Peptides against a protein of PDB entry 1IK9. Designs and how they scored, part 62

Target 1, 211 residues: chain A of PDB entry 1IK9
Amino acid sequence: MERKISRIHLVSEPSITHFLQVSWEKTLESGFVITLTDGHSAWTGTVSESEISQEADDMAMEKGKYVGELRKALLSGAGPADVYTFNFSKESCYFFFEKNLKDVSFRLGSFNLEKVENPAEVIRELICYCLDTIAENQAKNEHLQKENERLLRDWNDVQGRFEKCVSAKEALETDLYKRFILVLNEKKTKIRSLHNKLLNAAQEREKDIKQ
Target 2, 207 residues: chain A of PDB entry 1IK9 as posed
Amino acid sequence: MERKISRIHLVSEPSITHFLQVSWEKTLESGFVITLTDGHSAWTGTVSESEISQEADDMAMEKGKYVGELRKALLSADVYTFNFSKESAYFFFEKNLKDVSFRLGSFNLEKVENPAEVIRELIAYALDTIAENQAKNEHLQKENERLLRDWNDVQGRFEKAVSAKEALETDLYKRFILVLNEKKTKIRSLHNKLLNAAQEREKDIKQ
Target 3, 195 residues: chain B of PDB entry 1IK9 as posed
Amino acid sequence: MERKISRIHLVSEPSITHFLQVSWEKTLESGFVITLTDGHSAWTGTVSESEISQEADDMAMEKGKYVGELRKALLSVYTFNFSKESAYFFFEKNLKDVSFRLGSFNLEKVENPAEVIRELIAYALDTIAENQAKNEHLQKENERLLRDWNDVQGRFEKAVSAKEALETDLYKRFILVLNEKKTKIRSLHNKLLNA

## One batch from the design tools (peptide; aimed at target 1 E173 L184 N185, target 1 (a further copy) R179)

Design b2_p23_1_s2 (made by RFdiffusion4, then SolubleMPNN; from b2_p23_1, 14 letters changed)
Fold by OpenDDE base, seed 5:
Structure b2_p23_1_s2 (fold): chain B 211 residues (1-211), chain C 211 residues (1-211), chain A 23 residues (1-23)
Amino acid sequence: as target 1 above (211 residues)
Amino acid sequence: as target 1 above (211 residues)
Amino acid sequence: SIFEELKKEEEEEEKEFQKKINA
């Protein structure tokens, strides 16, 4: 079962933060359990897939779009833009919420809740879930931190090997050219020496012909 | 102010998870506020640095060691080894905890608490803190995930550049040797040609002298 | 190294040439 807890403010009790828990299987569209608490009392309702479909039909909204709006309203909490307004009557246990746009407000959904007989159990379980979620997220964070440190070391190692390879390539090119020039100059000197010997031999032959 | 919430079990109420909140400034040694709740009632006590020092003296324990034991008991929760046992009297509001070793149990500390008049405020604030902590840890987790993905890309980029540099170094060495051999072979051919011309000139001169 | 081999071949070619001139 997936779960999300959000803080909300009720129009009737704007000074008291309420908590909205939604729990569902795989998809919110298949239905969910909604729990509201003020830290003293709790109220729970079950919303079926058929009720979600009926609310979408009553709104003349496509089901996928409607469920998308439910997800934003119930799982994000009221974001800083007060886009969603929540209402609850403790007497009727009727919960409804509205989407507020600049020029249009409309009811997005409504649910009948039931007062929980032992709200302390709901509150304890909710706190336990929060503490478990904190522990799980800490463990994930510590794992990601260690992976980050590993990746940074591995990056530095490859970077250092790359820089050494670049320098070694430049050094190799320079060394090979220097060695080649030395050997080539020896060959050029030998060619010049042999040309001079040929010139001298030709001059001596011309002297021998002239007695 | 630093804060830690832990789940604990009371000897008197082992079926009901309690929550122990400890809040402190900089160090636990400087004193702390302890809050106990069962999700319905709450009890709070303030523990001063002087009380911590007195409890250490009463135990004949060095203060730093004693504070180290307090930190383990109050901030880790009872770990799976039941090393710490917690007791609370709702009548006297007396809270005490014991360290349980294999052959020795001893009282580690005791605090007088006061019943909170509005436990719902404490519970709401505690849930708010948990939700805020979850959100902060999620944001850190998402940041670390993005950093890990960045570092992995950067590593792959450098690795690919390194492999290209290695291949380019080997190719450079091979190409330079091939080009140098060609030029040297041209010079060797020229030297051999000049040697043959010198040999012919010497043979012609020897004929002219015999003639 | 290839340069040492090339130098050795040159010294051998020079020795062979010197043998042919003196021969």
Scores: peptide ipSAE 0.025, ipTM 0.815, DockQ to the pose 0.628
OpenDDE base, seeds 1, 2, 3, 4: peptide ipSAE 0.019, 0.025, 0.019, 0.021; ipTM 0.810, 0.816, 0.812, 0.813; seeds 2, 3, 4 fail the geometry check

Design b2_p23_1_s3 (made by RFdiffusion4, then SolubleMPNN; from b2_p23_1, 14 letters changed)
Fold by OpenDDE base, seed 4:
Structure b2_p23_1_s3 (fold): chain B 211 residues (1-211), chain C 211 residues (1-211), chain A 23 residues (1-23)
Amino acid sequence: as target 1 above (211 residues)
Amino acid sequence: as target 1 above (211 residues)
Amino acid sequence: SIFKEIEEEEKKEEEEFKEKENA
């Protein structure tokens, strides 16, 4: 089961932060349980896949698009843009929410809730879930931080090896050329020496022929 | 201000999870506010630095060590080892906690609390803090995850450059040696040719002298 | 090292060349 808790403001009680819990299996489209609390009272309702389909049909909206709006409204909280307005009557236990666009507001959905007999249990469970989620997220953060430190060490190690490889390549090229030039110059000197000896021998032979 | 919320079990109500909030400035040693809630009622007390010092003295414990125990008891929750036992009387509003060692249990501290008139406000604020902490931790997780992915890309890039540098070094060495051997062999061939010409010239001169 | 082998062969050839230059 997946769960999301969000802060909402009710139009009827704008000064009192309410908490909207939505719980579902796999996808919100298959239905969900909605729980509303003010920290003293709690209200719960179950929304079925058939109710979601009916609301989508009544809106003449494609089901996937409707569920996408439902997900934004119910799972994101009010968000920074107050795009969704929440209404709840404690007398009728009727919960409804609207999407506010620039020139049009429309009802996105409505649910009948029931007052929970023991709201303290619901509130305790909600706080437990928050504390569990904090602990899980902290453990994940600590793991990711250690992994970042590992990856940074590994990067520095490879970088240092790469720089040494570059320097070693340049040093190799320089050394090989220096050695090559030395040996080549020795061979050039020997060729010049032998050529001079050959010229001298030819001149001596020309003198011997000239008696 | 720093804050920690933990789950605790009261000896008087072991079936009902309670929540212990501790709030402090900089260090727990400077004093703290303790809040207890069962999701319906809340109780709050303020513990001063002087009270912490007095409890440490009464225990004949060094203050830093006592604060270390206090931190483990109040900020860690019950932990996996049930080393700390929490007691609260709703009638007297007297809160006390004990450290359970293998052969000895001792009172670690005690505080008088006051019942909060509007527990729903305290509960809402506590849930708000949990949701804020979840959001902050999620944002940190997303940042660390993106940074991990960056570091992994950077590592792969440097690794690929390093492998190319190694291959290029080996190829350079091989190419330079091949070129060197070719030029050297040409010079050796020229030296041998000149030497043979010099030997032939010497033999011809020796024939001319014998003639 | 191929260079060291080449340098040793070159030194040997130069010694053989000096020996043939000196009979």
Scores: peptide ipSAE 0.029, ipTM 0.821, DockQ to the pose 0.307; fails the geometry check
OpenDDE base, seeds 1, 2, 3, 5: peptide ipSAE 0.026, 0.028, 0.024, 0.026; ipTM 0.821, 0.821, 0.820, 0.820; seeds 1, 2, 3, 5 fail the geometry check

Design b2_p23_1_s4 (made by RFdiffusion4, then SolubleMPNN; from b2_p23_1, 14 letters changed)
Fold by OpenDDE base, seed 1:
Structure b2_p23_1_s4 (fold): chain B 211 residues (1-211), chain C 211 residues (1-211), chain A 23 residues (1-23)
Amino acid sequence: as target 1 above (211 residues)
Amino acid sequence: as target 1 above (211 residues)
Amino acid sequence: SIFEEIKKEEEEEEKEFQKKLAA
């Protein structure tokens, strides 16, 4: 089961932060359990897949789009944009919420909740879930931090090896050319010397023929 | 102010998870506020630096070591090791905890708490803190994940460049040697040819002189 | 390439040598 706890404000009690827990299996479309608490009392309701489908039809909205709006309303927490308004009557246990647009406000959904007999148990379990989630996220963060530190070290090592490889390639090329030029110049000098000896020998022979 | 919420079990109520909130400024040694809740009622007490010092002295323990034990007892949560036992009387509001060692159990600390008049406010604030902590940890997690993915890409890029540099260095060396050998062999052939021409010219001149 | 330059210079020196040998 997946769950999300969100902080909300009710129109009837705007000074008191309420917590909206939504629990579902795989997808919100398949139905969900909603729990509302003020830290003293709790109220719970189950919303079926058929109710979600009926609400989408009643709104003349495509089901996937409707579920998308439900997810934003019920799972996002009250983001600072007052796009969703929540209403709850503790007397009737009727919960409803509206989407507030610039030019249009409309009811997005409504649920009958039931007052929980033992709200302290729900609240304790909710706090346990929060603490467990914090611990899991902390462990993930510590793991990712260690991995990032490893990756950074590994990157710096390879970068340093790469720079050394580039420099070594340039040095190799320069050294090889210098050595080759020295050997080639020695051969050129020998060829020039042999050419001069051949020219001298030819000139001497031409002198000897001319007596 | 720093704070930690831990899940604990009381000896008097072992079936009911309690939550121990500890709040402090910079260091636990400077004193702290402790809040206990069962999700319905809450109790709070303030522990001063002087009380911490007195408890350390009464235990004949070095203050830093004592504060280290307080931190383990009050901030670690009930780790699976039943090393710390918590006791609380709702009637007397007396809270005390013991360290359980194999051969010795001893009282580590004790506090008089006061029942909170509005426990729902404390519980709501506690849940808000948990939700805020989850959101902050999630944002850190997402940041670290993106950084991890970046670092991994950067590592793979440099690694690939490094491998290409190594291969290019080996190829360069091989190519330069091959080209040099070709040119050098041409020069050696020319030198040998010129030496043969000189030998022939000398032999002809010696024939002409004998002639 | 330095090797091509060296080769070209040597072909020129050889041509000059052959010209001097043929005078």
Scores: peptide ipSAE 0.064, ipTM 0.824, DockQ to the pose 0.547; fails the geometry check
OpenDDE base, seeds 2, 3, 4, 5: peptide ipSAE 0.057, 0.028, 0.054, 0.056; ipTM 0.824, 0.820, 0.823, 0.823; seeds 2, 3, 4, 5 fail the geometry check

Design b2_p23_2 (made by RFdiffusion4)
Pose (drawn by RFdiffusion4):
Structure b2_p23_2 (pose): chain A 207 residues (1-76, 81-211), chain B 195 residues (1-76, 83-201), chain P 23 residues (1-23)
Amino acid sequence: as target 2 above (207 residues)
Amino acid sequence: as target 3 above (195 residues)
Amino acid sequence: EAEFEAEKAEFEEEYEAILAAQE
C-alpha cells in the first residue's frame, strides 16, 4: 500500500495551494484512490482497474503508456494543468502539448463528511515519513563516520608498510655495497700487481 | 527559523489525535510560537524571551534548565490538556507516583485555520523532499568510501607482500653480482701465477 | 649519500651487463 502527496495549483484558484493525495496497491494500473484537500474540506474519488483500461482505450493509448501519463501527472517536457469546481466536485487535468492540449483525466469527486479525519491522517502519514527518513539518514551518517575512520586506519597501515619497505631496502643495499666494494679493492690490487709484472718482463726484453 | 511538529493526545479527547507545532529562531530561549491543531481549527500563542525567563524565575530554575524541560515536553511521560472553551493549554510531567504542572499557555483561536493547516502540510512535504535528497547524497558517499577503502586495502595487501619478497629477491641479485667479482679475482690470481 | 647512490647505480649496471652476457 503506497501513496504520494503532492501539492498542485488549480487554474480557478491560482492564489491558494491545494494538495493531492493518491494511494494504490502495487501499481496505479490496478486502481487508485485520489483525494483533494484545501486544508478545510476534502473531496475523494476512486478509479477501478477496469475504468483505467477503458479510459486508455477511449483515448487511443496503450494501457501502460496511459498509466505512465497518470504517474507523471498525479504522482509528480510534460506540462499538465489541473481544474476543479467546488460546485460540481468535478476534477480534470489536461496535458499541454504544442498548440494542442487534451483531456488526460476526469474524476467526479465527492465532498467528504469528515474532512478533519482525512486531513489528520494525511498529516500523520507525512510526519511518519519524516520520521522514517531521519532514522535512515542517521544510520547512514554513522556508517559514513565508520568508513571515514576505517579508511584513515588502513591508510596509515599502508604508509607504514611502504615506509618499512624503504627502510629495509636501503638497509640491505648498504650491506651489499660494503661487501662488493671490498672485493673491488682486491681486484684493483691484483690488477695492478699484474701490470707491474708485465712492465718487469718488458724491461728484461729491452735490456 | 526552526520548527517541530509533534503528534499528541489530549487528556479530554484520547480518541482524536492533535498536532502541536512549535517554531523558533536559534533557541527556544529567545521565545517561540506554539500552534495546536485538530485539522479543522487551530490555536496559537506566542511566548516571548521575556516571559520565558520570567517563568525561569517563578520556578527558581536556571533559564537553561527550565528551557531544557520545555524542549523535552514540547519538541518530543508528558501529559497534555486543552480546553476548547478557555483555550488554556497546559502540560504536566509524570514520574513514579507523582505528577506536576510543568507549564501552560493561553492560546487564541486562529481566524484562518485552513491557511495554517496548509502551511503545516507544505512544510512536511518540503521536509520529506529535503530528507530524501540528503538520503541520496549520503548514500553515494557511503558508496565512494566503500570503493576508496577497497582500493587502499588492495594497495596495503600489495605493499606488505612486496616487503616480504624483497630480502629474497635482492639477495639473489647480490649473489649474482658478487660471483662476478670473485671470478675476476680468480682469473687475476691465476694470471699472476702464470708469471 | 652521493657515493652510495653512485655505487648502487654501478651495481644495477653490472647486474644488467651480466644478464646481457648470458643472453

Design b2_p23_2_s1 (made by RFdiffusion4, then SolubleMPNN; from b2_p23_2, 12 letters changed)
Fold by OpenDDE base, seed 3:
Structure b2_p23_2_s1 (fold): chain B 211 residues (1-211), chain C 211 residues (1-211), chain A 23 residues (1-23)
Amino acid sequence: as target 1 above (211 residues)
Amino acid sequence: as target 1 above (211 residues)
Amino acid sequence: MEEFERELKEFEEELKKIEEKKE
């Protein structure tokens, strides 16, 4: 089961933060459980897939689009732009919310909630879920931090090896060229020496033929 | 101000999870505010640095060690080994906790708490803090994940360049040696040819003189 | 004589090309 808790403000009680918990299985479209609390009282209702479908039809909205708006409203609260307005009557236990457009507000959904007999248990469970989520997120963060440190070390190691490889390649090229030039120059000198000896021998023969 | 919320179980009410919030400035040793809640009622007390020092002295414990035990007890709850036991009287508003050793339990600390007049506000603030902490941890997690992905790409890029550098170095060495061997062999052949010509010229001269 | 001078010149040009690659 997936769960999301968000802060909301009610039109009737703008001075007190309320918490809206939504729980669902796999997809919000398949239905959800909604819980509202002010930290003292709690109210819960179950919304079925059939109710979601009916609300979408009543609004003449495509179901996928409607569920998309439900997700934005119920899982994120009003948002930074106050796009969604929440209303709840403690007397009737009727919860409804509206989407505020530039020139028009319209009701997006409505739910009949029931007052929870033991709100303290619901509140405790909500806090437990928050604490568990914190612990899980901390453990994930610690893991990611260690992985970052590992990857950074590995990067530095390869970078250092790469730089050494570049330098070694340049040094190798320079050394090989130097060595080969020396050897070639020695051979050039030897060839010149042998050629001069041949020229001298030919000149001596020409002198010996001329007597 | 730093804050930690933990789950605890009271000896008097083992069936209901309580929450212990501790708030402090810089160090727990400088004093802290303790809040206990069951999700319906809340109790708060302030513990001063002087009280912490007095409790350490009364226990004949070094203050640093005592504060270390306070940190373990109050910021982590009982822990997995049930090392700390918590007691609270709703009648007297007296909170005390014990450290359980193998053969001995001893009182580690005690606090007089006051019942909060508006517990719902304390509970709402506690939930708000949890939700803020979740959001902050999620943002950190997303950042670390993106950083991990970046570091992995950078590592792969350098690794690929390194492998290319190694291959290029080996290819360079092989190519240079091959080229130089070819040139040297040609010059060696030329030297041999010139030497043979000199030997032949010398032999012809020796024949001409004998003639 | 002329062939040897040609071969020597070719060898000098090869050496020069090797030296130029070193810079």
Scores: peptide ipSAE 0.022, ipTM 0.819, DockQ to the pose 0.061
OpenDDE base, seeds 1, 2, 4, 5: peptide ipSAE 0.018, 0.018, 0.017, 0.021; ipTM 0.818, 0.820, 0.817, 0.819; seeds 1, 2, 4, 5 fail the geometry check

Design b2_p23_2_s2 (made by RFdiffusion4, then SolubleMPNN; from b2_p23_2, 11 letters changed)
Fold by OpenDDE base, seed 4:
Structure b2_p23_2_s2 (fold): chain B 211 residues (1-211), chain C 211 residues (1-211), chain A 23 residues (1-23)
Amino acid sequence: as target 1 above (211 residues)
Amino acid sequence: as target 1 above (211 residues)
Amino acid sequence: MEEFERELKEFEEEYKKILEKKK
């Protein structure tokens, strides 16, 4: 089961932060449980898949698009405060919410809620869920931090090896060329010397033939 | 101001999860505000630095060690459930907690709390803090995840460059060696040829002199 | 000729040693 808690402001009680909890299985499309609390009282309702479909039909909206709007309204929490307006009557237990666009405001959904007999239990469970989520997120953060530190070390190690490889390649190239030039020049000098000796020997032989 | 919320079980109400909030500035040693709630009622007390010092003295414990024990008791939340026992009387508003060791149980601290007149406000603020902490931790998680992905890409890039550098070095070495051997062998052959010509010329001259 | 062959062999050996030291 997935759960999202968001803070909302009711039009009727703008000075009091309310909390909207939505619980669902896999997708919001299959239905959800909605819980509203002010920290003293709680109200809960179940919204079925059929009700979601009916609300979509009543709005002449495709179901997937409507569920997308529900997700934005009910799950986004800190979205820009002014896009969704939440209304709740404690007397009638009627909850409805509107989407406010620049030129158009329309009711997105409406639900009948029931007052919870033991709101303290609902509130405690809500706080427990928050604390569990904090602990889970903290553990994930610590894991990711350790992984970052590992990756950084691994990067530094490879970078250092790479730099050494580059330097070694350049040094090898330079050294090999220098050595080759030296040896080649020595052999060229030897060839020149031998050629000169051959020329001299040929000249001497030509002199010996000429007596 | 730092804050920690933990779930605790009171000896008097073992079936009801209570929440213990501790708020302090920089260090718990300078004093703290303690809030207890059951999701319906709330109780708050302020513990001063002088009270902490007095409790340490009464226990014949060094202040730093005592504060260390307070930190474990009041801030650790999910520590192994059985090390600290929490007691609270709703009638007297007296809160005390004990450390349970294998052979010794002792009172670690005691505080007088006051019942909060508007517990809903305290509970709402507590939930808001939890939701803020969730959002902050989520943002940190997303940041760390992106950083991990970046570091992994950077590592792969350097690793690939390193492998290319190694291969290029080996190829260069092999190519240069082959080229050098070819040129040197050519010069060696030329030197041998010239030496043979010189030897032949010398032998012919010796024949001409004997003739 | 023998001297040249010796020099070439020495060069080849030095070259091999350079290659081995860099492994």
Scores: peptide ipSAE 0.025, ipTM 0.822, DockQ to the pose 0.086
OpenDDE base, seeds 1, 2, 3, 5: peptide ipSAE 0.025, 0.026, 0.027, 0.024; ipTM 0.823, 0.822, 0.821, 0.821; seeds 1, 2, 3, 5 fail the geometry check

Design b2_p23_2_s3 (made by RFdiffusion4, then SolubleMPNN; from b2_p23_2, 14 letters changed)
Fold by OpenDDE base, seed 4:
Structure b2_p23_2_s3 (fold): chain B 211 residues (1-211), chain C 211 residues (1-211), chain A 23 residues (1-23)
Amino acid sequence: as target 1 above (211 residues)
Amino acid sequence: as target 1 above (211 residues)
Amino acid sequence: DEEFKKQLEEFEKELEEIKKKKE
């Protein structure tokens, strides 16, 4: 089961934060359970896949698009954009919500809720879910932080090795060329010396031929 | 202000999860506000620094150690070790908790609470705090996840550059040596040729002298 | 020939020592 709790403001009670819990299996399209609470009373209702399909048809909206709007309205919390208005009558237990656009407001959905006899149990379970979610998220944060620190160390180690490799390559090239030049110069000097000896020997032979 | 909410079980109502909120400024030692709720009723009390000091003295416990025990009892949630037992009388509004060790149980602290007139407001604020904490932790998780993905990419990039640098260094060394050997062999051949010419010239001169 | 061979061997040995210092 997936669950989302969001803060909402009801048009009838804008000064009192309400909490909207939505619970579903895999996809919101397959239906969901909605729970509304003000911290004292709670109301619940089940929305079936057939009701979702009927609401989409009544709106002449494609089901996937409609479910996308439901997800934004019911799962996002009231984002700062006030795009969704929530209405609830405690008398009729009728819950409905509207999408407010610049030039058009329209009812997105409506549900009959039932007053929960033991709201304290629903509220306790809701708080338990919040505390469990906090604990899970904290454990994940601690894990990710440790991984981050590990990855940073590993990066620094490889970076340091890379820099040493670059420097070692440049040093190797420079050293090899210097050594090569030295050896070549020695061989060049030896070749020059041998050529001079050969020239001198030829000149001496030419002198010996000339008595 | 720092805050921690924990699930506790009261000895008097073990079937009903209670929530213990502790709120403090910087350190628990400077005093704290305690709030207890069952999701229907709420009770609150303020514990002063002087009360904490008095409880530590009455227990003949060093204040820092006592505050350490308070922190474990009141902030940890009931860890799986059942080390702390919580008692509350709704009639007297007297809250006390005990540390249970293998051979010794002792009262760790006791507080007078007051019943909150509007528990729904306290419960709503508590749920709001939980939802805010969830949102903050989620944002931190998303940030850490993105950083980890970045660090992993950066590590892979440097690792790949390092491997290329190693290979390039080995290739450079091999190429330079091959080239040097070729040039040295050419010079060696030239030196050998010149030596042979010099030897031949000397032999011819020795023949001309014997002639 | 021997002196050149010796110089080449010394050069090769110096090169091997440079390799070993990097292991």
Scores: peptide ipSAE 0.017, ipTM 0.817, DockQ to the pose 0.089
OpenDDE base, seeds 1, 2, 3, 5: peptide ipSAE 0.017, 0.018, 0.010, 0.016; ipTM 0.817, 0.817, 0.812, 0.817; seeds 1, 2, 3, 5 fail the geometry check

Design b2_p23_2_s4 (made by RFdiffusion4, then SolubleMPNN; from b2_p23_2, 14 letters changed)
Fold by OpenDDE base, seed 3:
Structure b2_p23_2_s4 (fold): chain B 211 residues (1-211), chain C 211 residues (1-211), chain A 23 residues (1-23)
Amino acid sequence: as target 1 above (211 residues)
Amino acid sequence: as target 1 above (211 residues)
Amino acid sequence: DEEFKKELKEFEEELKKIEEKKK
């Protein structure tokens, strides 16, 4: 079961923050339970898949689009754009909400709610859920922080090894070329020495033939 | 101002989860406000630094240790170890709690609370705080997740560069040695050839002198 | 020998190329 709690303002009670809880299984399209509370009283209603389908048909709206609008209205609360207006009558227990467009406002949905006999239990459960959610999110945060610290260490380690590898490659190239040049120069000197000896030997032979 | 909300069970009402809110500035030692609620009624009390000091003295406990015990009792809720027992009288508005040791239970603290006239406002504010905390923790988690994904990419990039550097170093060393050996062997062959020519020239001269 | 002078010159050019790569 999934759950979302949001703050809403009622047109009838704009000075009192209300809380709208929506609970559903897998998808909001399959139906949901709404609970409204002001921190003293609570009201609950169940909305079936058939009611959602009927409301979509009555609105001449494609069901997926309609459910998308329900999700925005009921799960986000009234965002800063006042795109959704909420109304509730404590006398009739009738809850309805409207989507406000620039030039047109239209009713998006309506629900008959029932007053909860023991609102304190609903409020306590709601607070328990909030506290559990906080604890779960804190545990996730601590885990992500530890992973972040691990990844940063691992990055620093491989970066340091990479820099050492670059330096070692440059040093190796320089050293090998230095050694190679030294040996080549030695062999060049030896070749020159041997060639000079051959030239001298040839000149002496030419002198010996000339007597 | 810092705030912590915890679930507690009262000895007088073990079937009803209560919520204990503690609010303080910087340190719990400087004093705090406690609020108790059952989701219908709320009770609030203020505890001063002087009262905390007096309670520590009355217990013959070092103040820092006493505040440490208060922090465990009031900010953790009753952990699974039932180390702390909470008592509240709705009639007297007297709240007290005990630390349970293996062989001894002792009163850790007591507070006179006042019944809140508008408990719904306190409950709404408490729920608002929970929802704000959830939103803040979600934003932190989303940020940490994105940072972890960034660090993982950066790690993969440097790891791949490091592996390429290692391979390039090994290839360089191998290539330089191969080239060096080839050139060295060529020069050795030339030295040998010149040496043989010198030996032959010397032998021919010795023949010409004997002739 | 003209061949030896040629080989010495080629060897000197190879050494120069190696020295230039060292800078």
Scores: peptide ipSAE 0.029, ipTM 0.819, DockQ to the pose 0.060
OpenDDE base, seeds 1, 2, 4, 5: peptide ipSAE 0.028, 0.023, 0.016, 0.036; ipTM 0.820, 0.822, 0.819, 0.820; seeds 2, 4, 5 fail the geometry check

